# Ledger of designs, part 13: peptides against a protein of PDB entry 4J2C

Target 1, 107 residues: chain A of PDB entry 4J2C
Amino acid sequence: MEDPFFVVKGEVQKAVNTAQGLFQRWTELLQDPSTATREEIDWTTNELRNNLRSIEWDLEDLDETISIVEANPRKFNLDATELSIRKAFITSTRQVVRDMKDQMSTS

## One batch from the design tools (peptide; made by RFdiffusion4, then SolubleMPNN)

Design b1_p10_8_s2 (from b1_p10_8, 6 letters changed)
Fold by OpenDDE base, seed 1:
Structure b1_p10_8_s2 (fold): chain B 107 residues (1-107), chain A 10 residues (1-10)
Amino acid sequence: as target 1 above (107 residues)
Amino acid sequence: MTVSQQYLAM
């Protein structure tokens, strides 16, 4: 049986990759308005926002599992290294999302 | 079911 944490982690990773592609396109569209259609801008923006929201929701869920594990360490038998890796993933991914959101909010 | 709920249900 696979730990459900890694299932969601994988989904987050896929969503991040998708978001990064959308973000790049979003940036390109806004940098050259003459070649951009409003329809593509809107689509890209909406898809990007949806992906970012999805990631954030999953990260909150993953973060909650950390709290559950830490509250019940004997039940889950996760060593410090694995827990650290999980925390690092959440932290780093939040930063990636934050960076994109910050740039979108300042445009 | 969220992963956290799955963990709580264990």
Scores: peptide ipSAE 0.617, ipTM 0.946, DockQ to the pose 0.787
Fold by OpenDDE base, seed 4:
Structure b1_p10_8_s2 (fold): chain B 107 residues (1-107), chain A 10 residues (1-10)
Amino acid sequence: as target 1 above (107 residues)
Amino acid sequence: MTVSQQYLAM
């Protein structure tokens, strides 16, 4: 049986990449309103928020698996390095999302 | 199922 953690991790990584692109476009549209249509601003904003929400939801799910594993380490027999990598991924990804959200809220 | 639920089911 393959570890389902990596399925969600992959989805998160994809969503992060998408969000980063959308965030860049969002910034560009706001920097030069003369080149931006209301439709694109709205679409970009909505897509960005959707991706960020998706990431946050998945991170909560991934974080729960950490708790489950740590509660019963013998059952899962995960390498300590792997567990550290998983924790770091969740932490760093949350920071990336937070940074984008903070900039959106102050704009 | 969520990944956490899958873990619990293992």
Scores: peptide ipSAE 0.610, ipTM 0.945, DockQ to the pose 0.854
Fold by OpenDDE base, seed 5:
Structure b1_p10_8_s2 (fold): chain B 107 residues (1-107), chain A 10 residues (1-10)
Amino acid sequence: as target 1 above (107 residues)
Amino acid sequence: MTVSQQYLAM
């Protein structure tokens, strides 16, 4: 059985890739109105927001596992390197999401 | 079940 952390991590990574594609299209639509319809803008925006929210939810869940592990390290027996990798993943992914959200709020 | 709940259940 796979560690459930990595199951969610994988889902987050897929969602990030999807969001990045949607974000790219979102920027293209707004940069050249002649190629954009209100329908596609709305759809893309909605899909992007949904993906970002999904990622944020999963990151909160993953972040909680960190707290759980650190509260009872002997139960999980994760080495410092693994825990650092998990923390780094959460931190860096949050930054990616924040960057997209910041740009969306500016437009 | 969330991953955190799964961890708590371990």
Scores: peptide ipSAE 0.613, ipTM 0.945, DockQ to the pose 0.786
Fold by OpenDDE base, seed 2:
Structure b1_p10_8_s2 (fold): chain B 107 residues (1-107), chain A 10 residues (1-10)
Amino acid sequence: as target 1 above (107 residues)
Amino acid sequence: MTVSQQYLAM
């Protein structure tokens, strides 16, 4: 069976890719209002926000697993390098989300 | 179940 961490990690990665595409379109719509309908702006904005929220929720869940593993190292016996990679993934992904959110909040 | 819940249930 697949480690459930990687299942969620994969879902987060897909959501990030989707969010980045939506963010690009969001930027394009705001840069040229003549090509933007209110319907598309609303749809893009809502889809983007939903994806970002989904990512953040999953990251919280993934972060909790790290806490659980670190509290019970003998039970899980995770490789230290693997644990570091998991932490790095969460940290870097949070930064990606934060960057998009920061730009959305100022626009 | 969340992944954390799954971990706790292991």
Scores: peptide ipSAE 0.604, ipTM 0.944, DockQ to the pose 0.787

Design b1_p10_8_s3 (from b1_p10_8, 3 letters changed)
Fold by OpenDDE base, seed 2:
Structure b1_p10_8_s3 (fold): chain B 107 residues (1-107), chain A 10 residues (1-10)
Amino acid sequence: as target 1 above (107 residues)
Amino acid sequence: MTVSELYKEM
């Protein structure tokens, strides 16, 4: 059985890839409105926001597992390296989300 | 079920 952490991690990674694609399209649409309809802009924006919210929710869940593991280290037997990798994933992913959100809020 | 919930049950 796979550690359930990686199931959600995989889902987050997929959502990030999707969001990045949507963000790229979002940027292109706003740079040249003649290339798409308002409907596509709205759809892209909504899909992007949905993905970002989904990622943020999953990251909170993943972050909670860190707390659980750290409170019960011998139950899970995860070494410091593994925990560091998990924390780094959460931190870096949050940054990716934040960067997209910041650009969306300033446009 | 959230992964944190799963972890709580482990």
Scores: peptide ipSAE 0.600, ipTM 0.940, DockQ to the pose 0.740
Fold by OpenDDE base, seed 4:
Structure b1_p10_8_s3 (fold): chain B 107 residues (1-107), chain A 10 residues (1-10)
Amino acid sequence: as target 1 above (107 residues)
Amino acid sequence: MTVSELYKEM
């Protein structure tokens, strides 16, 4: 059986791509009100927020697995390189989410 | 189940 970490990682990556697309559209709608409807703005905003929350939830779960592995390294036998990649993925993805959230809250 | 729960049971 494949490591379930990668299943969630894949879901996060897909959600990030979706969120980035929604964020781009969100930005476009706010920059050109003449082409924007309240309906699309609301839909885009809600979809974006939902995706971001989904990502954050999954990242918390993935982060917990890091703690579990580090607490019992012999049980999981993950090499240092892979563990570093996992940590970097979580950290960088959190930053991507934070950047979008910051822009949404200040615009 | 969450992935963390799966890890706890592994």
Scores: peptide ipSAE 0.601, ipTM 0.941, DockQ to the pose 0.816
Fold by OpenDDE base, seed 5:
Structure b1_p10_8_s3 (fold): chain B 107 residues (1-107), chain A 10 residues (1-10)
Amino acid sequence: as target 1 above (107 residues)
Amino acid sequence: MTVSELYKEM
């Protein structure tokens, strides 16, 4: 019954929360090597990357819906504010992902 | 099916 956009949005938000938790642990492990094992570092890194890739894939899908809506505005009748919120969500989430990826690339 | 595909079918 809900707009399928929000289903994926919710999944992305959950994945972001998971990624942020993994990222925090990743930083902790690298900050204090005495408390870290290579196994946990590798596991955390891989899980984090998997989540980030999942998010990026969903964002591309969500971005496509924006194009579809804008191509057929009367069909969807989305409020301008709602469309703005959707775009902002995609943009801000991409930034969050990029920030984590940038830090990981310098590890 | 992706959400974009769902939108195309709507």
Scores: peptide ipSAE 0.602, ipTM 0.941, DockQ to the pose 0.764
Fold by OpenDDE base, seed 1:
Structure b1_p10_8_s3 (fold): chain B 107 residues (1-107), chain A 10 residues (1-10)
Amino acid sequence: as target 1 above (107 residues)
Amino acid sequence: MTVSELYKEM
């Protein structure tokens, strides 16, 4: 049986890829308003925000599993290297999301 | 169920 952590990790990775594509389109639409309808701008903005919120929610869930494991190390017996990889994934993904959110909030 | 909930049940 696969560790359920990797199921959510995979979903987060897919959502990040989708968000990055939407962010690129969002930037293009705002760069040249003559090439975009207001409907497409609104749709792209909403889809992007939805993806970012979904990622943040999943990251909180994944982060909680880290806390549970660290509170009961003998129960789960996870390899130290694996735990570090999981922490790094959460940290780096949060940074990617934060960068996109910062740019959206200033426009 | 969330993954954290699954971990709590383990």
Scores: peptide ipSAE 0.606, ipTM 0.942, DockQ to the pose 0.754

Design b1_p10_8_s4 (from b1_p10_8, 4 letters changed)
Fold by OpenDDE base, seed 1:
Structure b1_p10_8_s4 (fold): chain B 107 residues (1-107), chain A 10 residues (1-10)
Amino acid sequence: as target 1 above (107 residues)
Amino acid sequence: MTVSELYKAM
């Protein structure tokens, strides 16, 4: 019986990997406009934004589970280490997303 | 369906 937290965590991780690839391509396209088509730029930008939004939505959901667990510690029986790992994942992933979003907003 | 909703339902 798998904790549903890790299902979403896995989805987030996949989305992050996808976003990072898209972000790299996005950067390349903008750095060399002569080789970039508007269609690819638009597609890449949209796909990237979609992935980032998906990640953010999942992170909010995951973050809410933390609150639920902390409000009901006896029900879930998670130790401090596991809870810390979950929190760290959310925090670090948010930072990854933030970094990409910041760079996109400054372009 | 969200994981938080699953947690709430537990």
Scores: peptide ipSAE 0.632, ipTM 0.946, DockQ to the pose 0.699
Fold by OpenDDE base, seed 2:
Structure b1_p10_8_s4 (fold): chain B 107 residues (1-107), chain A 10 residues (1-10)
Amino acid sequence: as target 1 above (107 residues)
Amino acid sequence: MTVSELYKAM
C-alpha cells in the first residue's frame, strides 16, 4: 500500500501545475484586455483561486502529518531524510502559492 | 477524510 502522504503530495503537485497554467493565462488576459472576455477572466480567476485554496488545504493536512510523526517518532519510524524532504516540499509549495497570490492581490 | 486523520488512526 502507498503511504497516504504521497497520495496527497501527488494531488498537490498536479494542482500546482494546473494553477501555474491558469496563472499564466490570467496574466495574459490582464496584459492584453483586447483578447480577454469577462467570462474568461472570471473563469480563469475562479479556477485559479480554487486550485490555490485546494493546495493550501492539502498543505495544512500534510503539515499536520509531520506534527503527528514528530510527536510519535517511534510509532511511524520515518527516515530523517524523508521527513526533511516532506517539510521542504510543504515549504517550497507554500512559497509558490504565496507568490501567485501576492501577484493576484496587487492586480 | 484527511491524511492526518489516517495518521491519527494508524
Scores: peptide ipSAE 0.624, ipTM 0.944, DockQ to the pose 0.744
Fold by OpenDDE base, seed 4:
Structure b1_p10_8_s4 (fold): chain B 107 residues (1-107), chain A 10 residues (1-10)
Amino acid sequence: as target 1 above (107 residues)
Amino acid sequence: MTVSELYKAM
């Protein structure tokens, strides 16, 4: 049986890539309002928020698996390096999301 | 699916 952690991780990574693209477009639209339609601004903003929300939800799920593993390490027998990578992924991804959210809230 | 639920079931 394959570890289901990587299924969600993959989904998060896809959502991050999508969000980054949307965020860039969002920034471009706000920088030059003359080239931006309200429809595209609204769509981009909505899609971006949806992706960020999805990421945050998945990260909570992934973070919970860390707690489960650490509570019973013998049951899962995860390599220490792998566990570190998982933690780092969650932490760094949360930071990426936070940075985008902060910029959106101050705009 | 939630991966945490799967982990709990393992």
Scores: peptide ipSAE 0.627, ipTM 0.946, DockQ to the pose 0.814
Fold by OpenDDE base, seed 5:
Structure b1_p10_8_s4 (fold): chain B 107 residues (1-107), chain A 10 residues (1-10)
Amino acid sequence: as target 1 above (107 residues)
Amino acid sequence: MTVSELYKAM
């Protein structure tokens, strides 16, 4: 069985890819109104927000596992490098989400 | 079940 951390990590990565595609379309729709319908804008916006929320939820869950591991390191026996990679993934992904959210709130 | 819950159960 795979470490459950990586299962969720994989789901987050897929959601990020989906969100990035939606975000790209969202920007295109807003940049050229002649190519946009209100229906597509609303749909894209909603789907994007849903994906971002999903990612944020998973990141909170993943972040909690870090706390659990650090509270009892001997139980999990993860090396420092692995833990750093996990932390970096959470941090960098949060930044990606934040950047998209910031741009959405500006429009 | 969340991954954190799984970790708690491990």
Scores: peptide ipSAE 0.628, ipTM 0.945, DockQ to the pose 0.777

## One batch from the design tools (peptide; made by RFdiffusion4, then SolubleMPNN)

Design b1_p11_1_s1 (from b1_p11_1, 8 letters changed)
Fold by OpenDDE base, seed 5:
Structure b1_p11_1_s1 (fold): chain B 107 residues (1-107), chain A 11 residues (1-11)
Amino acid sequence: as target 1 above (107 residues)
Amino acid sequence: SSRDELYRFYK
């Protein structure tokens, strides 16, 4: 079996890219109400939230894998650099999601 | 699914 971490990481990255696009549109719609309809705002908001939720779910799984690896270093034999990259990805991605969620909750 | 694969590999 090959390590599926990177597969999920890739899926998360795609979801982040999608969410960022949706967030940008969401911001634009709220910034200029004359160009926005309630329908588009609702659609964009829902799509954005769905993507963010998907990301958060995957991040929890990825985070758990790190805990498992750290608890069983001999079994997986991942070097410190690889673990750092994985941790950094989760941390930075969570921050990106949190920033979007914070802005959405204050509007 | 990818989630299932993660489970099988790490659990």
Scores: peptide ipSAE 0.601, ipTM 0.937, DockQ to the pose 0.960
Fold by OpenDDE base, seed 3:
Structure b1_p11_1_s1 (fold): chain B 107 residues (1-107), chain A 11 residues (1-11)
Amino acid sequence: as target 1 above (107 residues)
Amino acid sequence: SSRDELYRFYK
C-alpha cells in the first residue's frame, strides 16, 4: 500500500492556495464596498471558511499520523528528515490558516 | 477517500 500522506498533503496545499485567493478577494471586497455585492461577500466568506475548515480537518489527520509513526517507528521506517518535513508542513500550514482566521475575526 | 486511505494505512 502506498503512503497516502503526500496525497493529503497535496490536497491541503491546493486548499491553501484556494483559501489565499479567496482571502485576497475577501479583503478587496471589504476594503471597497462600492465594488462589492452582499452576495459575493457572503459567497467568498463561506468558501473561505469552508476551505479553512477543510485544511484544519486534514491537518488533524496528518498530525495524528505523525503520532502513530512515532509510536511505532519500526513499522513505518521513516527517516528523521522526512518526519521533520512532515511536521514542518503541518506547523507552517497551521500558522497560515491561523493568520487568515485572525484577520477575519478582527474585521 | 483520502481520509479513509490515511486510516487504512496508518490505523
Scores: peptide ipSAE 0.596, ipTM 0.936, DockQ to the pose 0.932
Fold by OpenDDE base, seed 1:
Structure b1_p11_1_s1 (fold): chain B 107 residues (1-107), chain A 11 residues (1-11)
Amino acid sequence: as target 1 above (107 residues)
Amino acid sequence: SSRDELYRFYK
């Protein structure tokens, strides 16, 4: 069986790109309410929240795989570089999500 | 699903 980590990683990356687009639109809609419909605001907000939640869920799963690998290094035999890349991806992606959530909470 | 595959591979 092939390691599915990169598949989920790719899905998270796509979700991040989608979320960033939604976040940009969300910002635009709230910055100029006169050009925004309530329907679009609500849709954008909900889609954004859903995407962020999905990302966080996947990151939790990916993070758990790290723990499993570190607890069973001989079973998976991942090199240190690959493990570092995986950890860095999770950390940086969490920060991206947190930044968007922080801005949404202060609006 | 990808989540299921993660589970089967790692758990």
Scores: peptide ipSAE 0.601, ipTM 0.937, DockQ to the pose 0.967
Fold by OpenDDE base, seed 2:
Structure b1_p11_1_s1 (fold): chain B 107 residues (1-107), chain A 11 residues (1-11)
Amino acid sequence: as target 1 above (107 residues)
Amino acid sequence: SSRDELYRFYK
């Protein structure tokens, strides 16, 4: 069986890209209300939140795999550099999500 | 699903 970590990682990366696009539109709508309808604001906000929630869910799963690997390294025999890359991905992606959520909560 | 596969692989 192939390691599905990279599949989920790819799905997270795609969701991040989508979220960033939605976040950009969200900020644009708030910056110029004359170009925004309530319907689009609501749609954009909901889609953005859904994407962020999806990312956070996947990151929790990915983060758990790290703990599992570290608890039983012989079973998985992952390269130390690869493990560091996985950890860094989770950490940096959480920060990206946190930054967007922080800005949304203060608006 | 990817989540299911993740669980099966790392269980």
Scores: peptide ipSAE 0.596, ipTM 0.936, DockQ to the pose 0.962

Design b1_p11_1_s2 (from b1_p11_1, 7 letters changed)
Fold by OpenDDE base, seed 3:
Structure b1_p11_1_s2 (fold): chain B 107 residues (1-107), chain A 11 residues (1-11)
Amino acid sequence: as target 1 above (107 residues)
Amino acid sequence: SAREQLREFYY
């Protein structure tokens, strides 16, 4: 069986890209209300929140796999570089999500 | 889902 970590990682990356696009639009809509409808604001906000929540959920699952691997090193036989890359992805992605959430909460 | 994909391999 192939390790699905990279598959899920790819899905998270796509979700991040989508969220960033939605976040940009969200910012634009709130910056110039004359070009925004309540419907689009609500839609964009909801889509953005859903994407961010989905990403956070997936990151929790990915993070759990790290613990499993570290608890069973002989079973998975991942080298230090591979594990470091996985950890870095989770950390950096959480920061990206946090930054967007922080900006949304202060608007 | 991501959870299902990971579960099959890691659990």
Scores: peptide ipSAE 0.502, ipTM 0.904, DockQ to the pose 0.762
Fold by OpenDDE base, seed 5:
Structure b1_p11_1_s2 (fold): chain B 107 residues (1-107), chain A 11 residues (1-11)
Amino acid sequence: as target 1 above (107 residues)
Amino acid sequence: SAREQLREFYY
């Protein structure tokens, strides 16, 4: 059985890309109200929030795996570099999500 | 799902 971490990581990355696209559109709609309808704003907002929630959920699961690995180093035998990459991914992705959420909450 | 995939390996 192969470690599925990178598979889930890939799924999260795809979700982030989708969210970033939605966020960009969300920003554009709010920047120029003449090109925006309430329906599109609501749709975009909802889709964006759903994606962000999905990402946050997966990040929690990924973060838990790191804790499991660190608690059982002999079982998984992952090197420090790999663990650092995994941790960095979670940290940076959480920051990306947080930045979008912060901007959405202040609008 | 992500949770299911991870569970099979880590738990």
Scores: peptide ipSAE 0.499, ipTM 0.903, DockQ to the pose 0.771
Fold by OpenDDE base, seed 4:
Order: sequence, then C-alpha cells, then structure tokens
Structure b1_p11_1_s2 (fold): chain B 107 residues (1-107), chain A 11 residues (1-11)
Amino acid sequence: as target 1 above (107 residues)
Amino acid sequence: SAREQLREFYY
C-alpha cells in the first residue's frame, strides 16, 4: 500500500486554493457593496467557512500521522527531510488559514 | 475521505 499522505496533502492544497479564491471574492464584495448582493455575500461567506473548516479537519488528521510516524519510525522509514517537509506543510497551511480567519473576524 | 485514506495506511 502506498502512503496516502501526499494524496491528502494534494486535496488540502486544492482546498486552500479554493479558499483563497473565495476569500478574494469575499473581500471584493465587502469593499464595493454596489456590486454585491446579499445572496452572493452569504454564499461566498458560507463556502469560505466550509472550506476553511474542511482544511483544518484534514490538517488535524495529517498532524496525527506525524505523531504516529514519530512513535514508529522504523515502520514507515521516513527520513528527517521528508518528515520536516510534512511538518512544514501543516504549519504553513495552518498559518494561511489563520490569516484568512483573522481578517474575516475583524471585518 | 482523507480520514479513511490515512486510517487504512497508518493504523
């Protein structure tokens, strides 16, 4: 069986790209109310929140795999570089999500 | 799902 981490990583990356697009539209709608409908604002906001929640959920699962690998290093045979890349992905992605959430909370 | 994929390999 092949390690599914990179597959899930790809799914998270796709969700991040989608969220960033939604966030950009969300910002545009709030900056110019004359070009926005309440329906689109609500839809965009809900889709964005759903994507962010999905990303956070997947990151928790990915983070758990790190703990499992670190507890059983010989079973998975990952080198330090690969483990660092995985950790960095989780950390940086959490920061991207946090930045969007912070901006939404202050608007 | 992501959880299902990971569970099959890591557990």
Scores: peptide ipSAE 0.500, ipTM 0.904, DockQ to the pose 0.774
Fold by OpenDDE base, seed 2:
Structure b1_p11_1_s2 (fold): chain B 107 residues (1-107), chain A 11 residues (1-11)
Amino acid sequence: as target 1 above (107 residues)
Amino acid sequence: SAREQLREFYY
């Protein structure tokens, strides 16, 4: 069986791109109320929150795999560089999500 | 789902 980490990583990356698009629209709607309806604002906000929540959920699962690998190094025998890349992805992606959430909470 | 995929391999 193939390691599904990178498959899930790819799904998370796609979700991040989608969220960033929604975040951009969210920002635009707030910057120019004349082009925004309450319905679109609500829809965009909800979709964005749902996407961010989904990403966070997947990141938790990915992060858990790191702990499992580190607890069972002989079973998985992952390259140290690869493990660092996996950790970096989770860390950086969490930061991206956090930045969007912080901006949404202060609006 | 992501969780299902990971569970099958890591658990």
Scores: peptide ipSAE 0.501, ipTM 0.904, DockQ to the pose 0.807

Design b1_p11_1_s3 (from b1_p11_1, 6 letters changed)
Fold by OpenDDE base, seed 3:
Structure b1_p11_1_s3 (fold): chain B 107 residues (1-107), chain A 11 residues (1-11)
Amino acid sequence: as target 1 above (107 residues)
Amino acid sequence: SVREELHKFYY
């Protein structure tokens, strides 16, 4: 069976890209209220929050896989480089999400 | 789903 980590990684990355687009729109809507309807603001805000929440959930699952691999290294036979790449992806993605959330909470 | 995909391999 093929390790699904990279597939999920790709799915998470797509979600991040979507969230970044939504975040940009969210920023634009709040920056110029004359061009924004309440409906679009609400929609964008909700979509963004849902997307970020989904990403965080997926990152938790990905993080758990790392714990599983580290608990049973012989079963999965991943080298240190691969494991580091996986950890780095989770860490950096969490930071991207955190940055957007921080800006939303202080708007 | 992501969870299902991972579960099949890691659990």
Scores: peptide ipSAE 0.505, ipTM 0.904, DockQ to the pose 0.767
Fold by OpenDDE base, seed 5:
Structure b1_p11_1_s3 (fold): chain B 107 residues (1-107), chain A 11 residues (1-11)
Amino acid sequence: as target 1 above (107 residues)
Amino acid sequence: SVREELHKFYY
């Protein structure tokens, strides 16, 4: 069986891209209220939050796989470089999500 | 689902 990590990674990356688009729109709506309706703001906000939560959930699952691999190195036989890449992806993606959440919470 | 995909391989 093929390791599904990279597939899930790709799915998470796509979700991040979508969230970033929604975040950009969210920012634009709040920056120029004349172009924004309450309905669009609410929709965008909810859609963004849902996507961010989904990403966070997937990151937790990905993070768990790393723990599993590290606890069972002989079973998976992943090198340090691959593990570092996986960890870096999770860390950086969490930061991206956190940055968006922080900005949303202060608005 | 993502969780199911991962579970099949890692568990």
Scores: peptide ipSAE 0.501, ipTM 0.902, DockQ to the pose 0.777
Fold by OpenDDE base, seed 1:
Structure b1_p11_1_s3 (fold): chain B 107 residues (1-107), chain A 11 residues (1-11)
Amino acid sequence: as target 1 above (107 residues)
Amino acid sequence: SVREELHKFYY
């Protein structure tokens, strides 16, 4: 069986890109309300929130896999470099999500 | 699903 971590990682990366696009539109809509419809504001806001929630969910699952690997190192036999990359991805992605959420909460 | 595959592999 192939390690599915990279598959989820790829999906999270795609979701982050989508969220960043939605976030940009969200900021534009709120910056100039005269050019925004309530329907688009609501749609964009909901899509953005849903994407961020999905990302956070996947990050939790990915983070748990790291804990499992560290608890059973011989079973998975991952090298330190790969494990470091996985941890860094989770940390940096969480920060990206947090930054967007922080800006949304102050608007 | 991908989530299911994570479970199959790691659990």
Scores: peptide ipSAE 0.506, ipTM 0.902, DockQ to the pose 0.908; fails the geometry check
Fold by OpenDDE base, seed 4:
Structure b1_p11_1_s3 (fold): chain B 107 residues (1-107), chain A 11 residues (1-11)
Amino acid sequence: as target 1 above (107 residues)
Amino acid sequence: SVREELHKFYY
């Protein structure tokens, strides 16, 4: 059986890209109300929140796999470099999500 | 699902 981590990682990366696009549109809509409808603002906001929530959920699952690997290193046979890359991905992605959430909460 | 795929491999 192939390790599904990289597949999930790819899905999370796609979700992040989608969220960033939604965040950009969200920013544009709020910056110029004359070009925005309430319906689009609501849709964009909800879509963005849902996307961010989904990412956070997947990151929790990915983070749990790290703990499992560290508890059973011989079973998975991952080197330090691979483990570091996985940890860095989770950490950096959480930061990206946090930055968007912070900007939304202060607006 | 993502959760199911991870579970099958890691558990």
Scores: peptide ipSAE 0.499, ipTM 0.902, DockQ to the pose 0.859

